# Peptides against a protein of PDB entry 5Z08, part 62

Target 1, 168 residues: chain A of PDB entry 5Z08
Amino acid sequence: RQKDEWAKKTSSLMKQLDWFIGEHLGAMLAAEELGGPVVGELMEIDPDDLSAGFNAHGKLKKATSQPDLDRRQRRIDDIWGPQDEQGQAHKRKRGADEALAASAEMRDLIEQLMNKLVEAGGDNSATYVEIPRESAAARFLVRSKVAMFHPNDARRLRLVDFGRDLDD
Target 2, 222 residues: chain B of PDB entry 5Z08
Amino acid sequence: GLPRLIDAIEEASKIPAKRRQTPIKPTIEKLTTHLYTHGASPDSLLRLADLLTLRNHLDQASLAAITRNLYPSSTVSDEVVLRFIGALGHGQLKPTLALQALFLRWLVMVYHLLENPGVLGQVYGVLFDLLDTAAIRPQLCHLLALVTRRKHVRPFRIQAILTLSRQTGGDPNLTGLLRVFKNYYPEIIVGDATKGRASAFKHPDPQWRQHLDEIQQRRSEA

## One batch from the design tools (peptide; made by RFdiffusion4, then SolubleMPNN)

Design b1_p12_3_s1 (from b1_p12_3, 9 letters changed)
Fold by OpenDDE base, seed 4:
Structure b1_p12_3_s1 (fold): chain B 168 residues (1-168), chain C 222 residues (1-222), chain A 12 residues (1-12)
Amino acid sequence: as target 1 above (168 residues)
Amino acid sequence: as target 2 above (222 residues)
Amino acid sequence: PSKLREMIEKIF
């Protein structure tokens, strides 16, 4: 009975988490990956407010910013800049595709983190997931105090064990 | 006078040290003494900026000595600023990173004498992209702290500093720069990156500042 | 972030 109630509660929470990731968090994470606002509790920075500041006529000479950062900045300008109708449709599609990709990355990361926590059987050394890159998803979990990096290896991420802090 | 000393050093800079007929060190000492006493005019500053930033046969100790005594007697032009900014980064034709750190320190110390402080804002991206270079990061963060305006505080730059702060174990200079960013957007969640020690970006050399003020006062009285 | 933390804390 208690296991079944726990399973139902866990399933309900996972559905709510999946909904939150899909409807809200994915788009915000995609914006962060594209060089948008950092996802945080107080980051009500309307990306439109940030974009409105760049419409000043100063042709920033294309500083050879790192091709990837320039591509991301162009993507922000491409997301929030006044583009023609065709540009807006391509922007909306790209934004939707990036939001879906960010949602999938967050879901996969959470799943891996949860699986490792269950498999470790209380061994904190075995709870680490190896991450190929520092993603917006990984950063969000750390900022949310849900996950933490290994002290000596920033490629290793684990869930914070909230259950243990109650018994100490 | 100062122009004749610069002429002699410019000619000597074209010749390898082993092939010079006369040692350049006495002329460098005369130049640095003159700069310390009188400062450099805008025209002399431009010529000295070229000597410091362009590849030549001057030794690193001489270049560092000139930079440490590079007191403007007047204002600093956009052209002079851009010569120093253009000398930053990695490359065989670039000055050493140690000398680049001295240039950035100099720009911090003369920031209030720039004819157009906005020129640094125009090259903000170039400066920001060099933050990964550890050897110049302290002075670069200080300069960026002076130059940063609301228009420069963009999400990608916030994220870039946060990422670099984690990778560096919370460099106090990056933490200081994040605090400057937070002054424009208080809602920036910098998390644990700002809980650490931050640089206060104090003036790098109070004695140099005082001596600069004395040189500048003599100009206003003339 | 706080809601996500609360949700994960309730799962674990």
Scores: peptide ipSAE 0.022, ipTM 0.259, DockQ to the pose 0.232
Fold by OpenDDE base, seed 2:
Structure b1_p12_3_s1 (fold): chain B 168 residues (1-168), chain C 222 residues (1-222), chain A 12 residues (1-12)
Amino acid sequence: as target 1 above (168 residues)
Amino acid sequence: as target 2 above (222 residues)
Amino acid sequence: PSKLREMIEKIF
């Protein structure tokens, strides 16, 4: 009974999390990955602002055509190219694709973190997921105190065991 | 007694106002006077919760008057709480948003009388998902401020409040709730959103509280 | 989505 109620609550929570990732967080993480504001630091990323680009300080860049920026920054500049109607449609589509990619990355990361937490059977040392990079998703989870990096290895991320803190 | 008044109102609630043989207002006034004087027992609270939350033919003024006089003489059961929570949100069978706001206000005012305060924590997600509903947001944020524990402060909820705060131009109630979240996680980077005016979540009605305390005290002496 | 759900169902 309690396990079934817990499973239902967890399922509901996961649906809400999945919805939130898809509808809101993905776009914001995509913005952060694209050099936009850190998720939780800057207020309004209008999807339309997700079409204008961000400077190194997380402010909206005016479209300056600097050619030699790294492929991801070029993707930003290509996402942020001239405001022709066709250009805006392509920008919106690319912004949507980056938001989908960020949503998928966040979902996958949460999935891996949860799997490792289950597999560890209470051993905190076994709960670490190896992350290929410090993604916006990983940083968001850490800032949100849902995850922690390994003290000596920033490539290892684990969930904060909220369950133990609930029994205390 | 109170049960007989509830019986009469329950029967009247089944009939459209235009088809009632007798005006319900005098019975509602007797009920509200009785509630004001004696409060409602747990059994009476449950019956009144059903009258308030289920679709019936009672007018909004009568429902509001009952809600404003819904003084518990004892504790508030989980079942009563769940009736009010189940009545929240959008839907054709649900009470008006104005009445839902009164229910949330009532839950805030009787929070200390809940048999199990944890019941609200169990339905935290349901409450939280209603924050976009402007008409109930002030009372909902106040209730959430009371109910929130560390387990409820999740990244998606932090971000949802931040997003909604932006969309609302920094609603003071959302800012207040976000400050409650920061009490559990001080490191939550709430940008300039927390620099705004926050609600202090003060008791909604000090006179109602005083009168509730008088009703509760009389029970402890009996 | 289904795996995430299944995982969370296994954690708890």
Scores: peptide ipSAE 0.020, ipTM 0.273, DockQ to the pose 0.114; fails the geometry check
Fold by OpenDDE base, seed 1:
Structure b1_p12_3_s1 (fold): chain B 168 residues (1-168), chain C 222 residues (1-222), chain A 12 residues (1-12)
Amino acid sequence: as target 1 above (168 residues)
Amino acid sequence: as target 2 above (222 residues)
Amino acid sequence: PSKLREMIEKIF
């Protein structure tokens, strides 16, 4: 019973995380990779606040609907791409493609981190994922105190073991 | 005159200090006194730029003294600028980082006398890629703050400054440069890095500026 | 960040 409730809760949280990555975080990470705003430096971002998008000052807007992320992405695209209408369409498409790529990178990184944690069976030395680069995704997880780098190797990333910190 | 002093120093620069028949210090003092009083012509500036940037047997104190007294009596050519830019970075043939910092400071102080300020914009990438060099970063950020135009503010450079700012614990000079970037793109969200103290990029030596203005005025009256 | 932490803390 408790395991089934835990499994259901975990599944629900994973769906929420996947949604959050796809709808919000991917575009923000893509913006960071493209030299836009750094994600997660400013705010204890409530997922509901993340759904609200960030204003030009990096403040969480109140959870107003879908249009604000598109406006932010559009603004980034309007800043850095060609000024002509064809250029704007190409920018929007490129921005969408970069957001999808960033979403995929974040999903893959989280999946690898979770898989390594499960496979390690309590061996903290085996929980590290080798990262090819310090991505916006990796930096976001570290800034969020969700992941940490190996103390001697910045190419190795692991999840923070929250289970042990509850017993301390 | 100044050309004869430069000739003597050029010849002495080819010889190790222990093998010189005469001490160079008195000639360096005469040179720096002449530069302080009259400034350097464009031709003399080029010759002095070569003495300062090329590997020779002059001591660091003499090179620093010449650089501190390198008042242009007129304009500064692209060739002179490029000598100093070419002397930046790491390498056994490069001047010391301390001397490079003095060159960058000099370029900041004479920026308004450049024949073509656009020359620094053409080498913007070379300057920008040196931001990781801590010893020259303060003066480099100041020079970049003067040189930066909208065309130089690119996504990859914004990200590079943000990354370097985090790695340095929020260097005020990087924060200052990032504020210059924000003048062209206000929507650049700089996280907590903008809450930090930024450099104002004030003139590094007001007395040097005043003395430069006096030298420049004397030439305009002649 | 804090909610991602909270979500991960709830998953693990």
Scores: peptide ipSAE 0.024, ipTM 0.269, DockQ to the pose 0.207; fails the geometry check
Fold by OpenDDE base, seed 3:
Structure b1_p12_3_s1 (fold): chain B 168 residues (1-168), chain C 222 residues (1-222), chain A 12 residues (1-12)
Amino acid sequence: as target 1 above (168 residues)
Amino acid sequence: as target 2 above (222 residues)
Amino acid sequence: PSKLREMIEKIF
């Protein structure tokens, strides 16, 4: 019963999350991956603002430069490059592609986390997903208290078992 | 006048109560009476925000009395708002949670007088992350209910409130905040969390509101 | 949208 209600609530949240990932979160995660605002701190990334550049006064706290972040950060400059009409169309397309990629990463990560939780059969040690990098998606899930890192290994992420915290 | 009263309290705040030559209570009473009668200018509000939020030797009763009489005579600047927001949370240098609850209540009551209401939207994350702090949650949920826009309604925040609502046995303030979220995203499945009693986020002090309106009206007529 | 839904429907 509680598992089914959790499943329904999770499914519904996942549908909403999927919608939100597709419509909003993907762009925000892409912006975070690109060194933009941390998802949840700056929430109005108008797709047009994604196209226009966060002006210097948005205190982009430099997310810790992981080397893979540097590659995506360089793409900001390419996404924000010169104002020519052709540049704007390529910029919009690249921004859309990054948002789609971020959306796909988030969906995949959630899928893996959910699958591991189901497969673990109550063994907390088996619920960890190995993540290749601390992505904006992973950080978002942790900040959201939906997921947690392994205490000793930041490459291992698991869903917070909301069911057990009720039984303890 | 008000500036001289603030000067005297600022100087007294630097000195431990046992080492003061004169009791501060009469000066606090004069200040609170003046604030009740005339309100505080933007400059005076900033100085008072510093007295309320920075660690000093003022007693909690005096700080609470000032906060309860902190009627703006005009607008509330972003700087004043940020002083109160910066005072929220846990820490040895931060005000007591009881005083923080009064600050949040004050922000709710003066929300319509903010020079830039958007400033609270910019610190929405800071406010939201404090929802686990039970002592300030009622006022925090009320403030968030005023501040929340579509941009603030995110899946992780929905889930966080749902989780916290379960953990708290359905806190009516959290249920109220979830209803605000649902106004922006009707498709939010809040499950049984919305079936419970929700706070209506009514004005916390109608008499305080009326008195504020009288102070504000005197300014518009002058 | 359909795949995540299908996956959730397969997991549950």
Scores: peptide ipSAE 0.018, ipTM 0.256, DockQ to the pose 0.040; fails the geometry check

Design b1_p12_3_s2 (from b1_p12_3, 8 letters changed)
Fold by OpenDDE base, seed 1:
Structure b1_p12_3_s2 (fold): chain B 168 residues (1-168), chain C 222 residues (1-222), chain A 12 residues (1-12)
Amino acid sequence: as target 1 above (168 residues)
Amino acid sequence: as target 2 above (222 residues)
Amino acid sequence: PSVLRQMIEEIF
């Protein structure tokens, strides 16, 4: 019973996380990879605050409605894409493709981190995922205190095991 | 003249200090005095660049003294620039990081005398990839601030500076370089990292500049 | 399991 409730709750949370990655985090991670603002420097980033985007000074804009993500993406596209009208359509497509790629990278990284945690069976030394690069996804997880690098090897990332801190 | 002094130092540089029949220090002092008074011709400048950048038996104090007095009497060739750029980074065959910092400072101070300033733009990636090296970062950021053009400001480089700025606790030189990037793209969101004090990238040595100008003027009148 | 929940609660 408790395991089944936990499995249902975990499944629900995974769906919410997948939604959050697809709808919000992927675009922000893509923006970070493209030299935009860094995600998760604010510990309490309300999804609404994330949607509001950051101003040129890295301050949270007031949660203005959905149009501001499009404005932010437009700004990145206006900065880095071709200036012609065909270029704007190609920019929007490229921005969408980068957001999808960032979403896929974050999903894959989380999946690998979770799989290693399960496979390790309590051996903390076996929980490390080898990352090919320090991605925006990896940096986000570390800044959010969700993951940590190996003390001696920045190519190794693991989930923070919060379960141990409750038993101490 | 200067060529004979360089010849003597080149020969001495091949021999370990303990095996030299004569102390090199008096010859180095004559060289640095000559450079201070007359500057170096393009040919002499290339020979001195090789002495400074190639592994030899000269002591670090002598190499630093030559670098501090390396006044060009005319222009600086692409070949001379590339010798100094090739000497940057980590490696057993490369000059010390302290000497590399002096080379970068020199390149900043003679930037206006380059025959082709575009040569530094061609090696921009090599320079940029060295920003993680703390010992040379101040001078490297200053040189990059001079060299940076719109074509060099790329998303991955913006992100690299932002990441490195956080890792370094907001190094003022990185903040200064990021402001240069922002001049080309005002909409770059620099976050709280730019609220810090930025380097103004002022001329490193006004007295050296004035003395360089005096050497350059004497040659234009001859 | 508790880690993932806390991770999500810290991310959200």
Scores: peptide ipSAE 0.017, ipTM 0.276, DockQ to the pose 0.031; fails the geometry check
Fold by OpenDDE base, seed 5:
Structure b1_p12_3_s2 (fold): chain B 168 residues (1-168), chain C 222 residues (1-222), chain A 12 residues (1-12)
Amino acid sequence: as target 1 above (168 residues)
Amino acid sequence: as target 2 above (222 residues)
Amino acid sequence: PSVLRQMIEEIF
């Protein structure tokens, strides 16, 4: 009974978290990664302003499949790219794609952090997830005091163990 | 002219978008078109730097559009540079990290137009201490690659980059900056951090450069 | 941030 209630509660919370990530946090994280406000700082960025693609007059050269480092550089290049109507539509689409990507990154990161916490069985040294980069997602979790970096390795992130502070 | 467009935008920047009587977008478009065609004078450039770096009610799209069209018609003063440098880092009154990345990219692209390139060397520590900020690191490393002189290559900074390179898994931009450091001190052991692909720090936008050169040439003929 | 913390605190 208690395990089933816990499983239901956990499932409900995960659904709420997934909703929050998909509906709100992903767009805000994408905005932060695109150079919008830091998530959690009260900058009234109108969500409509995120859909308004940044215009620089540069001709759309062919989308060569440049790797993820190139996505941020492409974000900068798209921020510096032409605001023709096609560029705005492509930028709205890209903004949506970036919000989806940020949502996916946050979901994946939370899942990895939770899985490592469960797998570690109480060994704090085993709770660290290796992150490929300091993402807006990772920074958000740290600012939220939900996660912490390893003191000597900023590529290692773990959940803050909220359960241990209750037994003291 | 450009001053009147800036005046209108400055006044609009004091008012939240929802409380403006008229949309500012048409005025921003006129400004960016003017900047693209004629560039910004030193005085206009300073006023635009204040609009870009100080907290106001302008939307991020407008700020980015201005930054993208921020062609200097002449030189870039120390004061303009310091406005952009002062806008870097974390803080409630600071611009967004991507806008900061655009500012750093702009500084890279106009580096040859600085009245005093040494000003960036004076604030080298401020720039260097921001290397932990991943969002601006690519452009920051590029700017530091231009600014770095032998006097800046200190043991603590070498160790800081080496540590950060390990922590980032060999960020190509940090590897590129370490190569610049190694040019001044060949004995720097970069270890496995240099085995990775280093950034070449190529010009961020060749088309922007070409257009800047055209604006600069028109001034020399007038 | 606070909501996420609360959610994680309730999960764990």
Scores: peptide ipSAE 0.019, ipTM 0.226, DockQ to the pose 0.262
Fold by OpenDDE base, seed 3:
Parts: C-alpha cells; structure tokens; sequence
Structure b1_p12_3_s2 (fold): chain B 168 residues (1-168), chain C 222 residues (1-222), chain A 12 residues (1-12)
C-alpha cells in the first residue's frame, strides 16, 4: 500500500517535472545556453521573445554533442537580430528545437544522476555522473542546490543526498 | 578567375601606388565583384587574408572593400582565422584599427563557418587583452561574447572588465560581455552598470548575412 | 529553482 502510493506519487511528480521541463524550463535553459538570461533570474522572458531571438535557419543540430554546444553559444547575434516575419517563423522553429534539445538534455541528466545515486548504494564516490560539458542544465541543478560538482573535477556531477542530512 | 585577380593584386601590392604602371582600382573592383558573386574558396581566403593583414602598398579603401566583400564560399580555416587575429593590436606593421574592426566584424559574421571555432577559444587571452582599445572594442566584445566559455571566465578577467566598465562610464559592449560572464557565474555582481543599456550583440549586417547564406546555399546544391 | 528543489525533495 505505502509502496504503491509512493510509486504513484513519484510517477505523478515525474510527469509534472517532465511537463515543467518541456513547457517552461527547456526554453529558459536553451536561452541560457545561447547567452540569454540565467535560469532563476527569471526575467519573464516570453518563450516567444526567446524564439524571436533565434535565427531563421531552424535546423536542429542535435544539442548533445560538444560541437553543437559551441554552435548554440555562437548565436547570441541570432537572439537579438531583427524580427523579419519569415525570420520569426524559422526563429520560432529553432527556438522550439533548442528548447526540445535542452529539455532532453535536462531529462537525460536527471535520469543519469538518479540512476547513479541508486546504483551507488550509499557510496558517495560512485554517485558522480560524467558530464561531457558544463550545460545550462547542469548549472541549473547546481544553482538549485539539487546537484553539486566534484570539488576537483567540474566534469563530475552528483545529486545532493538530502536523505543523509536528515540522519545527521 | 579569382586566382588570377589575386595574383595581379599581390604583384601590385609590392609596388608603391606612384610607381605602378597601371591603376589597381579596376582590378580591385573586379575582385570585389567576383567575391560578391561567387565568394572565396578556402585557398583564396588565405591569400586574401595575407593581402589584408600583411603590410603592403594597397590603399585602405581597397583593403576595406575587399574585407566587406570577403564572403566565404565554403568553410573558414584556422589558418585564415589566425591571420586576422595576428593582425590585431598596436604596431607599425599591423593594419589600421579601422581595418582591424572590420576584421573582427567579419569574424563575427562568419563565426558559424569556422572549421574549428575552438581556435578562437585558444587565443581568448590575446583577444581579451585588447579590450582597452576603444576603436575595436564593440566588435571585440561581440566576438568574445560568441567565444566565451566557463574556462575563460576567470576572476582576474571579471575584475578587468568591471574596472574597464567603470573607466569607460559603462560601455554597453562591456556590459553585454559581463552579462555573458554572468551566464556562467550568476554570482557575479555586475553593479549598477547592468541596469544600464547593454549591447544586444545583434548581427552587424543583415544584408551581408543574407547574401552569405545565398552563396553558401549554392555550394550545398553543387 | 524552489519548485524543482521541492519536487526533488519529494521524490527522494
């Protein structure tokens, strides 16, 4: 009974998290990756204003590769470029595409962090995920005090174990 | 073709204008027309980068005209990038600051065509140390905004920008660059200067971009 | 950030 209620609650929270990532956080993370505002210093950036900032060539280069990060951060000029109508549609598509890619990156990162925490069985040294890059997603989790970098290696990220702080 | 035009300009560049048998201007006009129509191949870009960055007898108007029409038909190599970076700063053998500003603007506009954009990250210090040069600062801040990664955001550089921002009365380009730094380190207190007008680092020339896209599209269809 | 923290604190 309690396990089933916990499983249902966890499933509901995961769905809400997935929705929040998809509808809001992904766009904000994409903006941050592109040199926009930092997530948590919520200027109400209308997703449409963010989308208006992306340039007209909406080809989703898959965000996950290091070469693609460099491409995302290269387009500050696209964020602030003039809004031509044809440019806006392609900007919207690209903004949507970058938001989707940022959403996917955040989901994957959370999943990896959770999996490593479970697999580690209480060994803090085994809870670290190797991150290929310092993403807006990774930075957001650290700023949120949900994750922390390894003190000697910024490529290693782990969840903050909230459970241990309760037993101390 | 383009190589023959470059050959003629290279030879003319060795000779002072008063000693040339023929005016170079018609050849420059042919070159710029060709560049506007077809763009420059990687090999041609390298040769043109040498003409633009090395001290020669070409006039500033001709050099500026070539730079304004320097459309890559393909990618931009590290070697081409490094020629332009090496031409930056103060020195008797370096191009004018006005021409350097055009080079930086060009690098911004072709940044997406770089074979290895990481090359600019490797020379980040060289670029950063030129921020005090007012004549190139707008374009330099724009390029740095594109190039900056977390590894470049160091305490001494944060302090250097903050100091320079105060000294310049809050240059909008420096404020814009500080906002880029703050994206990596949100805890950076950019004082009241962040409340000021920051540069948005918009594309410097939308028409140039459109024309570049047309040249690049023709390559992808070939 | 606070919402995400709360959500994660509720999941763990």
Amino acid sequence: as target 1 above (168 residues)
Amino acid sequence: as target 2 above (222 residues)
Amino acid sequence: PSVLRQMIEEIF
Scores: peptide ipSAE 0.019, ipTM 0.236, DockQ to the pose 0.156
Fold by OpenDDE base, seed 4:
Structure b1_p12_3_s2 (fold): chain B 168 residues (1-168), chain C 222 residues (1-222), chain A 12 residues (1-12)
Amino acid sequence: as target 1 above (168 residues)
Amino acid sequence: as target 2 above (222 residues)
Amino acid sequence: PSVLRQMIEEIF
């Protein structure tokens, strides 16, 4: 009974997570990969701050020199600006494809992380997933406090064990 | 008295400097002198917190002068603390980052006078999320070092500090905060991020502390 | 981020 309720709750949460990834998170992660805003840092960015553009880490650069503003304004305009109808259609399609790719990458990464956590049987050294790159998905999970990089190897990512800290 | 000085400054704060009939500077000087001599009551602190944190027509030098002389004569309420915390971050309605750094420094210096120190623990997330703001990071790390309890030391915050430390080339304030975290969880592998010089989070202004103690003693004798 | 964390904290 309790296991079945837990399984149902877990299944429901996984469905909600899958929905959230597909409907919202994928597009935001795709924007981050394209050099747009970092997911979770931007909720209160004024449109004027958006015009200042993002540093190499996706963080809003404060108003540095005018030349960097123009290049980033162009990039923001290239991401969000009115392009001609044909350019807009191609951009919308590319944006949708990138959002789908980002959603798939996030789903796969979460699945791998969960599988490794279960397989490790409590050995924290065995819970690491090897990631081919520091993706927006990987960075998001770390920022979201769900995952951690290996201290000595940024190519290794693991889930944060939330369960053990409750009993101590 | 102090309430009348605050009234005059509140009225002047509503009017652009170019449209004021009288210069505000002499009234600010009277206020800061009064604050230095007697401190601010809880009610006066709240009114001054609103003047410091809400957008008005006061100049930055006046706001900084008030903040530097903001000696509590008594305790500091949760409401006063929350005004200063609510003034932190980026945005057109927020005070300058220089003034925010002074607010954080003030909170560090009056931490022992808070009616409820737990209020800062409740807003710990808000404070922690501002660590990437370089201009306020030194004072923010110091405040977090005072506020941090075991419940706040989470794997994600450890990782966030480690990541930010790498990105900043090992900011000594972040290293100092990470040492505070390690006091709660000794097993935290701080790696190369702690090989650097850590901030000791010493009191920001010993003279200010001494003067605060003198103001507080006069209250206990009355 | 907070919602995702809560969801994951509830799953584990």
Scores: peptide ipSAE 0.019, ipTM 0.282, DockQ to the pose 0.374

